# Peptides against a protein of PDB entry 4XPM: the designs that were tried, part 137

Target 1, 160 residues: chain A of PDB entry 4XPM
Amino acid sequence: VMLHSKNVKGFLENTLKPYDLHSVDFKTSSLQSSMIITATNGGILSYATSNNDVPKNSINEINSVNNLKMMSLLIKDKWSEDENDTEEQHSNSCYPVEIDSFKTKIYTYEMEDLHTCVAQIPNSDLLLLFIAEGSFPYGLLVIKIERAMRELTDLFGYKL
Target 2, 67 residues: chain B of PDB entry 4XPM
Amino acid sequence: DIKGTIAFDTHGNVIESTGVGSQRIEDIGDLSKVTLDAEGFAQVQGDSLLVHLYKRNDITLAVYTSA

## One batch from the design tools (peptide; made by RFdiffusion4, then SolubleMPNN)

Design b2_p22_4_s3 (from b2_p22_4, 10 letters changed)
Fold by OpenDDE base, seed 4:
Structure b2_p22_4_s3 (fold): chain B 160 residues (1-160), chain C 67 residues (1-67), chain A 22 residues (1-22)
Amino acid sequence: as target 1 above (160 residues)
Amino acid sequence: as target 2 above (67 residues)
Amino acid sequence: SEELDKFIQEMLDAIKKRFGLP
């Protein structure tokens, strides 16, 4: 089964939902943004953002999209640098993970006051990127993106 | 009574924090070094609070109480 | 989040049982 563009968009929108841990009365905010971008150029293939009440084709929407483009490019660049840096891959900001039989890495990056994490979809030219507020703890963000990637098996091995 | 909690991973990053735990994130450094028993539990005295630790599947949960 | 919450609940219950917390 192939994931169509609309299905991917819907998936990303679902990832925006906050964590609510009733057991300890802990609740996060929604993710600010969730994106699938190219590992090569940082181009956005699909994205979802919270507070989508901005009118379409408005200046505010354009600015918001441009901001996402800028952030995605910056994070992609840092990710690319880290992928070529053995020391960075052994830092506490890098989580090697295995999904099924596929290996990938999850990186956490602080962008000003925002908490972000990015991971290469296994064996693909695509990155999954979460952007959250600073109140969203990194450990939970890593868990979130790992579990999200497990639902993207159709994109494993995807090449541009 | 439980005064707060901290859950953290093997990298020392927070998974969740509540109550007094939210104000004691710096404790993770020391808590991560505590020797756990065979079942994965430990108790440590931290200032005026007692910390109850349990680790399972690379997640450590710390529960803060007054006693 | 339900899976993680369930896991945390199990850990919390284990702590309560181990240390006699209410």
Scores: peptide ipSAE 0.787, ipTM 0.954, DockQ to the pose 0.905
Fold by OpenDDE base, seed 3:
Structure b2_p22_4_s3 (fold): chain B 160 residues (1-160), chain C 67 residues (1-67), chain A 22 residues (1-22)
Amino acid sequence: as target 1 above (160 residues)
Amino acid sequence: as target 2 above (67 residues)
Amino acid sequence: SEELDKFIQEMLDAIKKRFGLP
């Protein structure tokens, strides 16, 4: 049973919440954006963005629809390249993971001053994409997206 | 007294950092090469501080204290 | 977040115990 688009939206909104590790008194910001995009064209199927209390009028605002579309396309392209590059798959920016016997990879990408990570939903034509501020550690971002992807088993194997 | 912490993964990427650890991210390269004992612990000197290491499930936690 | 925090806490406690940290 596939998730309804509205349910997916709610899921993505929930992924925006920050990490609070009170054990060591460490706390992150919220994710700027969370998206499910197509691996084929980088088209956005669903997305969520954090609210900005401070108004931004920049043409390159991360939460703007145009910027999200641009970043999704760029990241999809880079992901596609890396999926066909054995050397890139062995870099520190690639995390092979296995979820319920399904194999996938998590890639981290620096996008200007932002930290991003993307992973193919196992055996699907879909990518899960997180965009965070540069202060969000990559190691934690990887953990976050892996944990999130484990909740998307209904999308495993989804083909367009 | 704990002065800071760094947690990092097997790729050398930070999971969290606090206190003086936030200013010693470059230590990860050396810390990742430290030989741990059978239980996954080690103690090393890191730039006038003591670093207490523990690794479990591909996560290494470094706790910085005064030397 | 809660799961990871618990794990980090366990690691921290282990370090404190192993090295006699406050």
Scores: peptide ipSAE 0.787, ipTM 0.954, DockQ to the pose 0.915
Fold by OpenDDE base, seed 5:
Structure b2_p22_4_s3 (fold): chain B 160 residues (1-160), chain C 67 residues (1-67), chain A 22 residues (1-22)
Amino acid sequence: as target 1 above (160 residues)
Amino acid sequence: as target 2 above (67 residues)
Amino acid sequence: SEELDKFIQEMLDAIKKRFGLP
């Protein structure tokens, strides 16, 4: 079944939900943002944010969207650099993963006081990007984005 | 009694931390080097606390107790 | 979340059993 735009938006909204590990009484905050962006220019195709209290078409909404656009571009640029850097691919900030025989990499990036991770949707021109507070552990963030990508098989191989 | 926990991956990045474990993230460097037994377990002394380690499927869980 | 939590629970139980923790 084709993943439609509404389905993608809903999917991203669901990824915002925090982890709650009852076994050890550990709970995270919600993700600040979740996005699907282009690997070519960092353009945002779809996004979700935990801040829903901004009036539509307001100056605050414009500023927040512009901030997301800036972050997505910066992260795309760093991702592109790392994809062409063997040393960076062997750092602790890079997680090679395999999903249903498709290979990809998850990168973690510190952005100011935020924790981010980004991964190319396998064989596609798309990146999945999570932005979280600094209290969200990187190891858990990596697990989260890996599990999320497993739900995006319809986008595997997607080319612009 | 369990005083806290740390779970971390093979990159040394935290998966979760609770209790005293949240204040001892720096222990991961040493804990990752501990030799585990054939079943994947180990016990090590961490300051005034005893650390109980178990590794499975590239995840290490450290449980901190007083003894 | 649930899958990971179950896994952590299993590890925790294994530790409790191995070292005799309450």
Scores: peptide ipSAE 0.787, ipTM 0.954, DockQ to the pose 0.904
Fold by OpenDDE base, seed 1:
Structure b2_p22_4_s3 (fold): chain B 160 residues (1-160), chain C 67 residues (1-67), chain A 22 residues (1-22)
Amino acid sequence: as target 1 above (160 residues)
Amino acid sequence: as target 2 above (67 residues)
Amino acid sequence: SEELDKFIQEMLDAIKKRFGLP
């Protein structure tokens, strides 16, 4: 079983959709960005963004991609540091989770006014990264990324 | 009548908030320490509002009412 | 989203039932 690039892109695009909890009349904004990046270098393997109004090959697209590259690298670095920090792994910003007997961790990071969440795809060299507005609650963001990872079983164990 | 809600996880992070709950995020610290009954429920007087708590599967829902 | 919403709904219903909320 293999996930193709287009399938991954489509998956990430789908993760951009907001949560709408009709039961309590609560609704979020869409995610700003969703990415799969390498845990080793923070390189972007695939991404989706809500800013799809930017023309292809435009300077604005280049700037947006560069911004994503910068953010992904920064978050990867923070993640790497935390993976080697026992105290950080026991903070309220770290969620140890188990998916189908595979263990991983979900981290939340505030990036300026944005709320971000990153998690290593189980037993892989890949990270799933969500970037949302500050109004997106961290607890909900964690739930979102956990459930998203459950759909990426084909990437479990993926090594670069 | 329900005046608002807060749902939060075991880390004290918000899952959702509505109504007066959105203005009472700071209550999570105290609400997370409330002793629940065997079924996972509790009622707590918070300020001028009554808070109805229920916890299931690591999620706590707080419902705020006037009485 | 739907799964979580349903779960929250169930919790809300449980609270309403337990405490007699409308």
Scores: peptide ipSAE 0.787, ipTM 0.954, DockQ to the pose 0.905

Design b2_p22_4_s4 (from b2_p22_4, 10 letters changed)
Fold by OpenDDE base, seed 3:
Structure b2_p22_4_s4 (fold): chain B 160 residues (1-160), chain C 67 residues (1-67), chain A 22 residues (1-22)
Amino acid sequence: as target 1 above (160 residues)
Amino acid sequence: as target 2 above (67 residues)
Amino acid sequence: SEELDKFLKEMLEAIKKKFNLP
């Protein structure tokens, strides 16, 4: 299996789009960030952010990238802990799901005032990570990431 | 008239909320325990509002109206 | 998004029909 970085980047950018549930007059903001990170070290393989207006090489850009790196590492660590904790896997913050014939788990994590969710791409060394504002409901965030993973079948079984 | 809505999953997490529903997120705990009929519907009287419930495919939609 | 919206719309209409809501 080969990871095609350009295709993945475009996919992640597309996941930033908000939900518009106009039938019930509900609309979300865009995701702040969408990332694919390694399950082993929390390293960022690909990412997309909604803040594209930050000048290159500016202090703000550097801080933004560093913040993403920090969050990815923290979430990876928490995910790793929960994967080894039966009690956490039975909490309301853990969603066991099955995509095709593969099983995985979706976890929701509060990061200060941000809502995040992370899931291991089935049978892979990769995690898909969404970061949203606190106004983005967790239940909807879970639905979003589950449906996104269904489009990443080429990454199923990817090993570093 | 519909005063608001809440949609939530089997974990009690919100999918969407509107109107008075946005102020009644705390109701999810009780609403999730309501016994539904064979078709997945129920009505619950809560203070001055009436809640109309429907569950399908692990999603529960609550519609709030005047009592 | 469209799929979920459609689903919620169907649920809402089902509730309206069931309980005779306008």
Scores: peptide ipSAE 0.786, ipTM 0.953, DockQ to the pose 0.921
Fold by OpenDDE base, seed 1:
Structure b2_p22_4_s4 (fold): chain B 160 residues (1-160), chain C 67 residues (1-67), chain A 22 residues (1-22)
Amino acid sequence: as target 1 above (160 residues)
Amino acid sequence: as target 2 above (67 residues)
Amino acid sequence: SEELDKFLKEMLEAIKKKFNLP
């Protein structure tokens, strides 16, 4: 059963939550943004942001959405390039993973001072994208997105 | 006493860092090359600190203490 | 988060036990 848009939105909002590894006295900030975008065009199907203080339909909201669109497109393009680059797929910025017998890859990308992570939802035309502050370590970001993706089994195999 | 920690993955990327570990991220390169015992542990000397290593399930935890 | 935290806790305790750390 495919997830409804509201359910997806809620899921993405939940992914914004920070890690609190209190056993070692380490905690992160919340993710700046979490998105599901198309692998084909980088179009945003659903998104969540930690900065929800912007009034709805305001110029600031429009600008923030436009910024997300720009980032999603840039990351999609980089992802597309890397998917066709064997060398990049063997770099420390690429994590081949298997989820329930489905293979996918997780990529980490630096965008200005932001740490980003993107992964193709297995066998789908969709990408899951996390954007975090630079203080969010990449290794943890990878773990976060992998575990999040395991909750999106309904989207496995989704084709546009 | 523990002065800090670093946890990192098999790609050398940080999972977490605390205390002096946050200032020793560059150590990961060397720590990742340390030979571990059969149980996955090792102890190495670094500057004025002693590093205690444990690797399990592709995660390495380094605990820094006074030498 | 809780799963990873628990895992790191176990690793930390294992290190403490192995090397007799307080």
Scores: peptide ipSAE 0.787, ipTM 0.953, DockQ to the pose 0.914
Fold by OpenDDE base, seed 4:
Structure b2_p22_4_s4 (fold): chain B 160 residues (1-160), chain C 67 residues (1-67), chain A 22 residues (1-22)
Amino acid sequence: as target 1 above (160 residues)
Amino acid sequence: as target 2 above (67 residues)
Amino acid sequence: SEELDKFLKEMLEAIKKKFNLP
């Protein structure tokens, strides 16, 4: 089975949904954005945002997309630096994980007032990127992105 | 009565926080160093509140009570 | 979120039992 563009878009949209941990009376906001970007250039291959009601080709839509492009590039650059930095890979901002015998790393990055989390899809040229409000705790964000990556097995090993 | 909770991972990052726990995130540093019993539990007195700890599968849950 | 919620619920109940919390 292969994930098509529409399937990927729908998947990302579904990741926007908040966590509702009602057993402890805790609930998050929705993710602001969820993206699949290239690890090489930070180019956006697919994305979803909580505010998807903006008309296409409008100034607001252009600004929104430009903002996503900027953030994706910045995070990709930070990720690239950390992937070449042994100390950063051993910080509390880096989570080595294994999914179906594939190893990858999850990084958390604070972007001004936003909480972000990025992970390389195992053995691929792609990164999965979550952007959330500052109220979204990092530990939960890490869990969220790990669980999401487990659903992207069709993209494991994907090379550009 | 339960006044709040904090759940955190092995990196000291918050998974969830509620009630007074949301105002006590700085406690994680100390709570993560508490020696747990053979079943994974501990009870710690901290700043007028009693903290009840349980760790399982790399997640620690702290429950705050008045007593 | 159901899996994590269920897990936290189990942990909470374990704490309640251990320390006799309401």
Scores: peptide ipSAE 0.787, ipTM 0.954, DockQ to the pose 0.904
Fold by OpenDDE base, seed 5:
Structure b2_p22_4_s4 (fold): chain B 160 residues (1-160), chain C 67 residues (1-67), chain A 22 residues (1-22)
Amino acid sequence: as target 1 above (160 residues)
Amino acid sequence: as target 2 above (67 residues)
Amino acid sequence: SEELDKFLKEMLEAIKKKFNLP
């Protein structure tokens, strides 16, 4: 059974939650955004954002969504380029990972002052994308997205 | 007393940083090259601080102290 | 979060024991 749209939305909303590593007295902010986008054209299939105090159907809401669309397209393009670039795949910004015998890669990208992380859901046409503030460490962001993907096994192998 | 910490992965990217560790992210390059003992520990003198290292499961934790 | 926090806690305690840190 494939995950319902509402279930995916709820999942993404849960990924927004910050890390609290109280044992070392370290905590993060919430993710700014969490999205599932298409690897083909960067289209947003589902998304969640923090601090949604914007009135619905307002100009600000429209602008916010448009900004997410822009970022998703840019990151998708960079991801596509890197998937065809051996040197980029061996940089410190690329993490080959294996989840339940499925291989994928996690990429980190600086987007203006934001820290982003993207990974192809194994054997699928989908990308999982996290957008965080610059204070969110990349190493932790990678761990976060890897752990999140482990909960998306229903989407493994999903084709558009 | 502990003055700060840095945790980093095998790619040299930060997992967490606190205290003086947040101001010494540039140390990761050198710390990643330190030879660890059989148990995964090392101690390194850096500037005015002492760095205590432990690596396990591809994560390195550096603890900064005055001594 | 809890899993990673627990792991870092264990590492920190290991360092404290190894180097006799308070």
Scores: peptide ipSAE 0.786, ipTM 0.953, DockQ to the pose 0.881

Design b2_p22_6_s1 (from b2_p22_6 with D2E D13E E17K Y19F N20G)
Fold by OpenDDE base, seed 4:
Structure b2_p22_6_s1 (fold): chain B 160 residues (1-160), chain C 67 residues (1-67), chain A 22 residues (1-22)
Amino acid sequence: as target 1 above (160 residues)
Amino acid sequence: as target 2 above (67 residues)
Amino acid sequence: SEELDEFIKEMLEAIKKKFGLP
């Protein structure tokens, strides 16, 4: 099954859903945004946001998209730096993971009051990026993005 | 009665927190160093609360009780 | 989130059983 642009968008929208751990009566907010960006330039290939109440083509929407572009670029830059820094790869902000025999890393970054995590889709030129409120725990955010990546096998090895 | 919970990963990052656990995130540093038994359990006295620990598959769950 | 919730549930039940918690 091939992932088309519409399927990717729908996938990202689905990742926005909050975690609800009924067993311990814990529930998160929805993700603020979920994105697939290029590892090279931080360009947004697809995105979803929980702030869908903004009128289309409005100045507020443009500003919102521009904000996402800014954040994606900043996070891509941090990711790029860390990928070239052995010490950073051994910090508590880096989670080496293996998915179906493919290795990748999940990084957590605090952006002002927001909690973010980013991971390279295995063997690809793409990054998956989650942006959440500060109340969203990093450990759970990492679990969320890891499990999300397991559903993106069609993008493994994708080169621009 | 359970007063709260904290679940955390091997990096010391929170997975979830509830009740008094939400106010005791700083405990993770010490809890992560507790020696667990062969089955992955431990009990730790912290202040006036008793902490019940269980670790499985790189996740540690701490349950806070009054006794 | 159901998979994680079920896992946490199992851990919680294990703790309850181990330490005799209600």
Scores: peptide ipSAE 0.777, ipTM 0.952, DockQ to the pose 0.849
Fold by OpenDDE base, seed 3:
Structure b2_p22_6_s1 (fold): chain B 160 residues (1-160), chain C 67 residues (1-67), chain A 22 residues (1-22)
Amino acid sequence: as target 1 above (160 residues)
Amino acid sequence: as target 2 above (67 residues)
Amino acid sequence: SEELDEFIKEMLEAIKKKFGLP
């Protein structure tokens, strides 16, 4: 069983939802963007964004998509570098995780004023990418993407 | 009275912060080095505030009080 | 979110109990 594009889109849209920790009166903003990209070229397979007020096919939408493409490529490149760098894998920006006996890594990257995190879907050619405002704590962002990854078991082992 | 909180992970990255905790993110470096008791608790002086620590499942919660 | 909130809640309550916080 594999996830179809429409199913993936809906999943990504759901990941945009903010955290609301009532116990300590802490609430985040929504994610700016949530994406599945290729680990090979950084191509966007699916994405969701919280900025849906932009008219479709407008210049603003085009610019937004172009920005996402740029960020995806940059993050993919950084991820690729880190995957080949032992020191980077032992930094505070790298979280080794195991999901259902599959190992992967979550990386956090500062992109200008944005907080991002990316993780390879286990044993796949795909990366899950979250982009958030700078106010979104990295530790929470890591938890969020890990929890999301656990819902993508259908994509484990997916090869292009 | 609780003046604020900070929750952080084993990498020293913030999970959440509230109240005065939001202004004391820099404390994480020192708090992460505090020796906890057998149950995972500790109480330390953080500047002028008292910090109550509890670590469980790689998450540390710090609660700030005036005393 | 709910799972994490519940976990933080439990930790907070544990601290309150341990140190006698209101």
Scores: peptide ipSAE 0.777, ipTM 0.952, DockQ to the pose 0.852
Fold by OpenDDE base, seed 5:
Structure b2_p22_6_s1 (fold): chain B 160 residues (1-160), chain C 67 residues (1-67), chain A 22 residues (1-22)
Amino acid sequence: as target 1 above (160 residues)
Amino acid sequence: as target 2 above (67 residues)
Amino acid sequence: SEELDEFIKEMLEAIKKKFGLP
């Protein structure tokens, strides 16, 4: 059993929610976007975005989707390069993690004024990608994506 | 009184920052090298402020107070 | 979010207790 498109979409929408750490009076903005993309071509399988104030079928909507496609491809390419670069895997931008005995890596990437992080869903051809504003700290973004991946066990080992 | 906080991970990346801590992100490099006691605590002088450190489960919390 | 907040809260309280912070 695996998640179908509707279930995945709902999951991604939930990941958009901000962090609110009341204990220290710290809160973030919502994620701008959350996506599951293919590790092979950077194609978007599912996505959610916080910017829904755009009329459907408008030029602005098309531009938004195109922007996501561009970012997806760029991040996929950088991820692919880093997966073949030992030095990059030992940088502070790479977090080796283990989830239920499966190993994967979380990478953080700065894209213009945005903070992003990406991780391969363990043993799969899929990447989970978060895009946030520059005010969203990387350490928290890493925690967020790791915990999100722990809820995607049905996709572990998924091959296209 | 607490003037601010910084929480950071073992990679030196920020988890959260508040108050004066938001203006002292550069302190993480030095704070990460501080020797902690057996319980994971330390107190250090950071410029004009005192920094109270506690590390647990790969997260370090720094609390800034007046000297 | 709640899990992390609770953890940070515990750390903050530990610091307050250790160093006598209000």
Scores: peptide ipSAE 0.777, ipTM 0.952, DockQ to the pose 0.863
Fold by OpenDDE base, seed 2:
Structure b2_p22_6_s1 (fold): chain B 160 residues (1-160), chain C 67 residues (1-67), chain A 22 residues (1-22)
Amino acid sequence: as target 1 above (160 residues)
Amino acid sequence: as target 2 above (67 residues)
Amino acid sequence: SEELDEFIKEMLEAIKKKFGLP
């Protein structure tokens, strides 16, 4: 069953929460953004952002949304290129993973001063995309997106 | 007493870092090459600090102490 | 993050036990 748009939005909002590792007194910032985009065009199907202090319908909000659109397109393009590049798939920026017998890859990308990671939802035309500050370590970001993706089984195999 | 920690994955990417570990991210390259015992542990000396290593399930935790 | 934190905690305790760290 396809996830309702509101449910997806709520899910993405929940992924914004930071990691707090009390055992070693380590805590991250919240994700800046979390998105589900199309693998074909990089179109945003749903998104959440931690920057909710911007007034709605303001120029700043519009710019923020436009920035997300640009970011999603850029990352989609990088992902698409890497999916056709065996060398890139063997770099330390690519994590092959298996979720419930479904295989996918998690890629990490430096975008300006931001840390991002993207993964194709298994056997689907959709990508899950996390955007974080540069202080968010990549290894943890990868763990975060992998575990988040395990909760999106309803989207496995989704085709546009 | 622990002076800091670094946790990193098999790709050499940081999972977490604290204390002096946050200033020793460059150690990961060397730490990842350390031979672990049968239980997954090792101790190595680096820059006056002793590093205690443990690897499990593709995660390596390095604990820095003075001794 | 609790699952990961617990895992790191277990690893930390294992190190403490192995090497006699306080």
Scores: peptide ipSAE 0.777, ipTM 0.952, DockQ to the pose 0.853

